Peptides against a protein of PDB entry 9GMZ. Designs and how they scored, part 179

Target 1, 343 residues: chain A of PDB entry 9GMZ
Amino acid sequence: TGFPLELLTRPATERLAYFENYTVAHPRLKEVYEILMRTIAEPAGASFIFVYGASGVGKTTLRLRVEQKLTELALPKLESDRARVPVVGIEAIAPESRYFNWKEYYTRALITLEEPLIDHKFDYGVRGISRDNFGKINVESKVVAPALRRALENALIHRHPDVFFVDEAQHFGKVASGYKLQDQLDCLKSLANMTGILHCLLGTYELLTFRNLSGQLSRRSVDIHFRRYCADSPEDVQAFKSVLLTFQQHLPLAETPNLVDHWEYFYERTLGCIGTLKDWLKRVLSDALDREATTITLKDLQKRALSVAQCQKMFKEIQEGERQLSETEADVQNLRSALGLGA

## One batch from the design tools (peptide; made by RFdiffusion4, then SolubleMPNN)

Design b2_p20_1_s2 (from b2_p20_1, 12 letters changed)
Fold by OpenDDE base, seed 5:
Structure b2_p20_1_s2 (fold): chain B 343 residues (1-343), chain A 20 residues (1-20)
Amino acid sequence: as target 1 above (343 residues)
Amino acid sequence: SELLAQLEAHRRRLAELLAA
């Protein structure tokens, strides 16, 4: 089933919004979604979930779908417990400075926890945190990071989300000279322990550095690798072609473009990352709608493709991440063999 | 549900405010 044909008579903004909001179900997304949902439901004493994979693999799409599902599942309980927030999701910001800004992180987390449907005004116990008439949190500039942390701890305890999502979590790795990445992890671990809230960190393969730094976090963390599709796997190629087929059916254009016949070109410029593919098609669709075009051509695709240099850089980062994971898997097998547990 | 739509609309508005 393709897009609703009625969209062809709708404004370009509605047609673009349809495609933006459309999520293609694909095997890797489904697999990671099921693992993540199960882990959130039954954390088994885990305090952290790490979701790592290539830039543009679809981690943000995964997060948004999980947030939606957790919200839907919580609705019956929210009627009885009006203080509860089912899920919190933030994006970690790349600091302008060389150092991660904890004050900004805590402020954003507090703002995100403030849902207007929560009638219960919670006193955060911190001077300089107020709510406006619209229920928005205002944090005065004088409020220091330790006070914001206490406010966030109290808010998380009171609102009791099933999970706290942090997207682009590799930005926690941007520490001052002389500070250890371990100290950042200890801060996050302390927050999770003090609140009893499960934290899910989503990011690039740079998150593997977090995994390796804390043997104590490894005991309380679940790792989820969100893999790209690989061209050397016939199954992965078929899945990638199926995604292209689905996208071509869901582009709200008068004539269905043939994306599948160009699958190698799409693979070359996305490295098997469906998020990168979606973003590319969104840009091309926007251009087509602006021109009132009936379809998308190969020339339209080429105009919005990532450059070869961008793809080479992305591929190098992917190869390094995949290498580190492969080495870790080999180390586990070697450890098992050395322990006499068999391969 | 109407509540879900309101929550999703709020989340989108918060994301826009945090991106700005």
Scores: peptide ipSAE 0.007, ipTM 0.364, DockQ to the pose 0.017
Fold by OpenDDE base, seed 2:
Structure b2_p20_1_s2 (fold): chain B 343 residues (1-343), chain A 20 residues (1-20)
Amino acid sequence: as target 1 above (343 residues)
Amino acid sequence: SELLAQLEAHRRRLAELLAA
């Protein structure tokens, strides 16, 4: 089944929103989703989950689908426990300075925990944190980061989410000094330990630096690699073509475009990253809707494609991440061999 | 799961397209 045909009579904004909200299920997304859901349900003493993969692989889509599912599963409990929040999701902001802004991080996390639908006002026990009549948290400028941390710890304990998501978590690593990065990881670890809340960090391969820096995090972390599709794998190519087929059926246009016949061009300009593909098609769809076009053409696709130079840069970053993982696997094999554990 | 059902639907559609 394609998009609802009634969308063709709807405003361009509704047609675009349909496509934006549409999620294509694909093998890698399903695999990572199942692993992540199992790990959240049965953390087995883990305090952290690391989900790493290429930029544009679909990590945000994964997060949103897990958040939706955790909310659905929590509904029966939420009816009886109005204080509970099933899941918390935040996007990490890139630091403007060489220092990570913990005050901003804690403030955003607190704001995210304050869903307007929560009738039960929680007293944070911190002066300068107030709620407006709309349930929005206001944090006064005088409130210091340690006080915001205590407020967040208390809020997380009280709301007891199944998981705390941090998207774009590689932004924690953009701090200029290795010592500060370790301190940041220790802060996150302490927050997870003090609250008993499982933390899931989603990000690029730069998250591997976090894994390597904290041997203590490694003991209490689960690693999930969200792989791109590779053109050298027939199964991956088939999965990528299946995604294209689905997207062409779910573009709310009068005439179904043939995306599958151009699969090599789509692969060239997305590197097998489905999020990059969706974002590209979204831009092209927006342009088509603005022109009241009946379909999209190869020329329309080319107009919104990433440049070859952008793709080359992205590919180098992917290759470096994949190399680091391969080296880690080799190191594990070498360690096993050195321990007398057969390879 | 909804994701499983969607994936199965996508696989069926791909098989139909490749058989055509």
Scores: peptide ipSAE 0.016, ipTM 0.473, DockQ to the pose 0.058
Fold by OpenDDE base, seed 4:
Structure b2_p20_1_s2 (fold): chain B 343 residues (1-343), chain A 20 residues (1-20)
Amino acid sequence: as target 1 above (343 residues)
Amino acid sequence: SELLAQLEAHRRRLAELLAA
């Protein structure tokens, strides 16, 4: 079934919002979703989950779907435990300076924990943290990072989420020296240990640097690779075409565009990343709606496509990440074979 | 359903405020 036909009589803003909120189910998303949901339900002593994959593969979509599902599953318990927040999700921001801004990170995490449905005034135990009339947390400039950390620890313990998501987590790694990266990892470990809250870090292949720095993290972490679709796999090509077919059915236009016939061009400019594809189609849909167009043309697609140079750069970054993972898998296999544990 | 909708609305608003 396609989009609701009544959308064709609705404002452009509502039509665009429909497409923005629409999530295509596809094999890689479903696989990673099921693994992540099972791991959250049964962490088996893990303190961290790492979800890594190409930029634009759909990690944010995965996070949002898991957050939605965990919230739905928690609703019956939230009636009795009004202090509980089922899930917390934040995005790590690239530091403007050479150092990760922990103060900003803690502040964002605290703000996200303040769900408006929780009528329970929580005392953070920190002076200079206040709530406005809308329940928004205000953190005074004088509040130092260690105090915000304690406030976050207390809030996480009190709210007891099933998982704490950090999207774009590769930004923790943007430090000039390996020593500073270790200190950041130790800080995150300490937060997870002090709160007893499972942390899920979602990021690009740059997140692999985190896994390699701490053998202790490796023992207490679950790794999930969110793969792109590969053109050298017939199954992956078929899945990618199926996604295009679904998107063309869910573009709220009077005439259904034939996206599938252009699948090679879509693959070339998205590298098999469904998030990149969705974002491209959103831009093109927005342009079409602004012109009151009945359909999308190849020229409309070309106008909003990533350049070949951008795609080449992104592809090199993907290949390097995929190579590092393949080498790690091979090393594990070689180690197992050398230990006599078999393949 | 209403609780979920309110929670999702809040999360969207927070994301907008953090992006500004």
Scores: peptide ipSAE 0.005, ipTM 0.333, DockQ to the pose 0.017
Fold by OpenDDE base, seed 1:
Structure b2_p20_1_s2 (fold): chain B 343 residues (1-343), chain A 20 residues (1-20)
Amino acid sequence: as target 1 above (343 residues)
Amino acid sequence: SELLAQLEAHRRRLAELLAA
């Protein structure tokens, strides 16, 4: 089924919002979603989940869908346990400085844990953290990072989420020295251990460097590779074409554009990343709505496409990440063969 | 961020569903 036809009579803002809020179910998203949901339900002593994949593959969409589902599953219990938060999700910010801003991280996490619906005033045990009349956390500038950490630990213990999500987690690794990266990992480990809360770090292939530096995290972590669609796989090509077909049916335009006939061009400019594809189509839809256009043309697509230079850079980063994973898989196979376990 | 606004809007909708 396509978009609701009544949208054609609605303002451009509502038409755009429909497409922005629309999520295409595609095989890789479904697979990773099922693995992630199962791992959250049965962590088997894991303290960390790593979800890594190309920029624009759809990691944020995955997180939001899992957050939604965990919230829905918790609703019946939240009626009796008003202190519980089922899930916490934050985005790690790229540091403006050479150092990750832990104060900002802890502040954002605390703000996210403060659900307006929680009538129970939690005392964070830290001076300079207050609630406004709307229940929003206010953190005074004088509050230092160690105090905010203690407040977050107490809040996580009290709220007991099933998982704590950190999106764009590669930003923890943007520290100029290997020692500083280890310190960041040790901080996260300590937070997970002190709270007993499962942490899920979502990010680019730069997370592999972060994972490999912590030989002890590898023993208590689950890895999930969110793969792009590959043009050398007939199944992946068919899945990508199916996504294009679904998007063309859900663009709220008077005339359905034929996106599928241009699948090679879409693949060239998205590298098989569905998030990149959706963002491209959002920009093109916005332009079409601004012009009151009846459909989207190839010229409209070309106007908002990533440049060849951008695609080449992104592809190089993807190839390096996929290579590192392939080497790890080959090392596992070589180890199994050397142990006589077979391939 | 637009994502924070969407999350807040989603939380508000869930709150409205719980209050109903």
Scores: peptide ipSAE 0.000, ipTM 0.334, DockQ to the pose 0.020

Design b2_p20_1_s3 (from b2_p20_1, 14 letters changed)
Fold by OpenDDE base, seed 3:
Structure b2_p20_1_s3 (fold): chain B 343 residues (1-343), chain A 20 residues (1-20)
Amino acid sequence: as target 1 above (343 residues)
Amino acid sequence: SPLLAQLEAHRARLAAQLAA
């Protein structure tokens, strides 16, 4: 099965949008999706889910698919309770300063809790929060972070989402001091506890440093590792090639490019990260559509590839994260042995 | 469903607002 052939007669914008909206259901994505969905359904007293993995592994795609599924599952309840929001998802913004902007975080979260189905405006109980004639939330500059937090707590309680997603959550860790990082964790923990809403933080391996700073969160969190495909695993290589085959079939071009034969080059420049691969192919597709090309070539791929220096940097970050996880697994085995539980 | 389409359209609008 490939792209709809009718797309070949459609505008470049529509052809590009098709590919952007297309998701390959690859094995790692399916696995993490099932674990995450199960954990959301049965959190077993957990207040947090940590989803960590390489940059470009596909965490945003995972989030979007889970958001879609949770919305579909909530439809019967939404018919009777239109005030309910099934899921909330935001991206954490990298701080411009050594301080995380909580005011911006709370504002963004409140925007995601706007009423999609009801003309009735929720009163946040905070002066300086209003909605315009289009229903857009406006937060006056005078509104301080503690007031926005109270507004968010009230909104989360009222909307009662199944989960609150924070993508790029490693940005919480970009604070200059370990003490401030602990305060941020305590702030998030307090928000989850006060609202009763499960939080899912998605991020890079830098999220592990954030996770390890709070021994108290360890008892109330579920960890999910979103692994990349590894070239030293024949099964992973085959899965990666299968993804390339699927993408080449879904590029809306007159002639199907042969991506699979270049799998090593694709692996070299993506490190086995499917999100990075998709983004690369999107750039190349956009260029091809602009030229009204019938296909894409290796030369076209090379023009939009990440540099070797970029890949080397990303690979070092991945290796450090994978090492930390491997050491943690060894520590667990050592602890079990020391406790007399056996390996 | 019409409700699902409305929710998806709303999420798309919110995503656009948050990206700006």
Scores: peptide ipSAE 0.198, ipTM 0.825, DockQ to the pose 0.017
Fold by OpenDDE base, seed 2:
Formats: C-alpha cells, structure tokens, sequence
Structure b2_p20_1_s3 (fold): chain B 343 residues (1-343), chain A 20 residues (1-20)
C-alpha cells in the first residue's frame, strides 16, 4: 500500500507532513519495539532501561511509537483515573557548562507532566510553581533545584507513568570528571527509586560509558542495542532495500522514484541508519515539492546527501561503539569460563 | 476516541513548548 493518491491534489505542506509522519516498520525497529514494550510491561525489578545505538538509527521514532502505544493502552484506565499520565518523555539538553543543569531538567520534566485535563490540577507542594488557566506550568526563578526535584517526585508518584523516557541521554555524561558522572547516575537512580517509576534512557554509544560507571545500575538495568543494518549481512541488505522500497511508495509524488536501484549509494551515505535515510529523503522531498517536480532524481539525492567526510566521521563513531559492545560480550564469555561454566 | 485526540493534542503542545 502506497500513499493516498488524494495527496497529489493537496498543498505541498500536507504532502510533506504525510511523509514526515510516516514510519516504516522495519525489522530492527520492530524487534527493539517488542523488547522495549515487554520490558516496560514486566521490568522484573529493573529501574532502568538503556537503549543505545548509532546517531540516526531511529531511537526517537522508537520512543514516539512506544509513547503512542502506551497512551492507547492506558485509555480505558484513564476514563476512571484521570490523574494518571501513561508515559513521560523528555530530551536531555547538552550542558552549556561543565555542570548538568538539573533545574532545567526538572522543569522540563514537570512541563511534560502537565495535566491534559485542566479540571484535575495537581498541587506540587512547592511555592513558586503555578499553573495558568491553560494548565501551563510556571516556575519562578527563586525555586531551587532541590524543590523542583521534590515537585517532580510528587508529580511522578501522583501521575504514575509506566515509563519515563529521556532521549539524548548521553548528554548526562558530558561532564568534566568521572566522579561527577557517578553523581549524575546516583541522582537518576535515586529519582527512580523514590518514585518507583521505570526510567528509559535512549542515546548514542556514548551512553555505554555512562552505563558502565555504575556497577549498581548493572543489576537494575536492562540493555537494548538498537543496531544499524550492516552491508556484510545479506539479511540486513534485504531489509534495507525493503525500507527503500517502502519509502519510494510513500513519497507523495506523481511518479514513483526508483530508490532501490540506488541502494548502495543510500547505504554509503546513511551507514544503514534508517533515521538518517528518512531525514535525507525529507530534504529531497521538500526540494521536489518546492519545484513542483513529478519525481526525485539521482541529482536531487546528491544535492542533499551527507558528504563523504561526514559519513567517515559517523562511521568511526559507530565502529568504536560496536567495538565496545563486542568487548563486553567477550567479557561475559571470560566471566563464564572463570566461573567454570561452558562458553 | 475524543480522549486520545485530546491527549495527542496535549502532547503536541507540550513538545512545541519544550522546543521553543
């Protein structure tokens, strides 16, 4: 099934919005989605889930799909319990200084816990936090980080989300010292423990450094690796080609472009990352719509492709992350051997 | 569901507020 043909008569903005909102259900996304949904439903005493993978692999898409599904599943309960928020999701901001801005983090988290139903206002129990008539949270400048933390703890307990998502979570690790990194982990761990809310941190392979600093988190965390597609795997190549086929069918253009025949070029410039691929196609589609073009050409693709230098840099970062994970697997085997367990 | 639509609209507003 392709795009609705009626879109060809609609404004360029609607055609672009259709493609932006379209999600290809590719094998790696489905796999990670199922693992994540199962882990959220049955955390088995885990307080953290770590989802790591290459930049542009599709982690944000995964989060949004899980948030949507958790909301849908919560609807019957929300009819009786209107105070409940089924899921919370924020993006961690890179610190401008050597210190992570916890005040900003707590404020952003509180904003995401704003009540969808204006009639059921929660009192945060903190002076200087107010809501306007539209339910928007206002935090006065005098409110300090410890007070915001208490407000967030109370809000999370009251709203009881199934999971708290933090996207771009590698930004917690962008602090100058190892001791400070551990303190950040301890702060997050304390928040999860005090509220009883499962936290899911999504990030790049830099998140592994953060995850490995706390031996205590290892016992209470579930790891999910969101892998890219690899050109050395025939199955992965076929999956990548299938994604290209699906995208070409869902580009709202009068003539279906042949993306599949250029799969090697698409792979070269995306490294098997579907998010990178989608973003590239969005740019190209936008250009085509601006020109009222009937299709997309190779020249149109080349105009918006990442440079070879950008791809080389991204590939080095991916290889380092994949190497670190491979070493961890070897460490497990070494541990098993040392314990007298067979490999 | 009207409730689902309301929740989705709310999430979209929050996302816009966090991006601003």
Amino acid sequence: as target 1 above (343 residues)
Amino acid sequence: SPLLAQLEAHRARLAAQLAA
Scores: peptide ipSAE 0.189, ipTM 0.820, DockQ to the pose 0.016
Fold by OpenDDE base, seed 4:
Structure b2_p20_1_s3 (fold): chain B 343 residues (1-343), chain A 20 residues (1-20)
Amino acid sequence: as target 1 above (343 residues)
Amino acid sequence: SPLLAQLEAHRARLAAQLAA
């Protein structure tokens, strides 16, 4: 079934919002979703989950779908425990300086732990943290990072989310020295340990650097690789074409565009990353709606496509990440062989 | 569910605050 036909009579904003909120349930997303949901339900003593994959593969979409599901599953418990927050999700911000801003991180995390119900206010036990009449957290400039950390620890313990998501988590690694990166990991580890809250870090293949730097984190982490679709796999090509077909059916336009016939061009400019594809189509849809167009043309697609140079850069980054993972897998196999164990 | 609607509305408000 395609989009609701009634959308064709609705404002452009509503039509665009429909597409923005639509999620294609493609095989890789479903697979990673099931693994992630299972791991959250049964962490088996893990303190961290790492979800890594190409930029634009759909990690944010994955997070949002998991957050929705965890919230739905928590509803019966929330009736009795109004203090509980089912899930917390933030995006890590790229530091403006060579140093990660922990104060900003803790502040953003505290904001996400605001009570969903206004009548259930929590005292963080830290001076300079207040809430307005709408429940919005205000953190005074005088509040130092250690105090914000304690407030966050208390909030996480009190709210007891099933998981704490940090999207774009590779930004923790944007520190000039390996020593500083270790310090960042130790801070995250300490927060997870002190709160007993499972942390899920989502990011690019740069997260592999985090995994490799801490032998202690590696023992308490679960790794999930969110793979792109590869053109050298017939199954992946078919899945990618099926995604195009689904998007084609869910673009709220009077005439259904033929996206599938251009699958190679879509693949060339997305590298098999469905998030990149969706973002591209959103831009093109927005343009089409602005001009009250009945359909999308190849020229419309070309206007909003990533440049070849951008795609080449992204592809190099993907290849490096995939190579590192392949080497790790080979090392495991070599170790098993050396131990006289089967593959 | 009214509770789900409240939670979703809250998440939307938080997302808007974090994007600002």
Scores: peptide ipSAE 0.223, ipTM 0.837, DockQ to the pose 0.016; fails the geometry check
Fold by OpenDDE base, seed 5:
Structure b2_p20_1_s3 (fold): chain B 343 residues (1-343), chain A 20 residues (1-20)
Amino acid sequence: as target 1 above (343 residues)
Amino acid sequence: SPLLAQLEAHRARLAAQLAA
């Protein structure tokens, strides 16, 4: 089924919003979604989940879908327990000053723990943290990172989310001179242990460095690889073509564009990453709507495509990540063989 | 549900606040 035909008579803003909110349920997204949902429901003593994959593979889309589902599942309990927040999701910010800003991280996390359903706002027990008449958290400049951490610990304990998501989590790896990445991981581990809240870190293949640095985290973490589609796999090519077919049916235009016939060009400029594909199509759709165009042409696609140089850079980063994973898998097999365990 | 709509509206406000 395509887009609702009534959208063709609606404003461009509504047509664009439809496509922005539309999610293609492609095989890799479904697989990772099911693994993630199962792991959140049954963490089996895990304190961390690592979701890693190429930039633009669709990790943010995955997070948003899981957040929606966890909220829906929590609704019956929220009627009786209005203090509960079912899920917390933040994006880690790239530091301006070459080191990760923990004060900003804690502040953003506290903002996401604002609950609209309670009449009485939670007192964080920290001087300089207040709420306005709308319940918005205000953090005074004098409040230091350790105080914000205590406030966050108290808030997480009080709100009891099923999971705490951190998107773009590779930004935790940006440490100042003299600091170790391990210290950042130990800080996160301490927060998870003190609160009893499961943390899910989503990011690029740079998260593999985090996994390898702490043998203690490895014992309490679940790894989820969100793979791209590979052109050397006939099954992956078919899945990618199916995604293009679905997108062309859900572009709210008078004439259905033929995206599938250009699948090689789409693959070349997305590297099999569906998030990159969706973002490209959003830009092209926006341009088409601005021109009141009836369809999208190859020329329209070319105008908004990533450059070859951008794709080459992205592909190099992907290949390095995939190589590291392949080596790790081989090391596991070698370890199993050395232990006398069957492959 | 009305509760879901309220939660979704709140999340949208928080997302906008975090993006600003």
Scores: peptide ipSAE 0.183, ipTM 0.818, DockQ to the pose 0.016

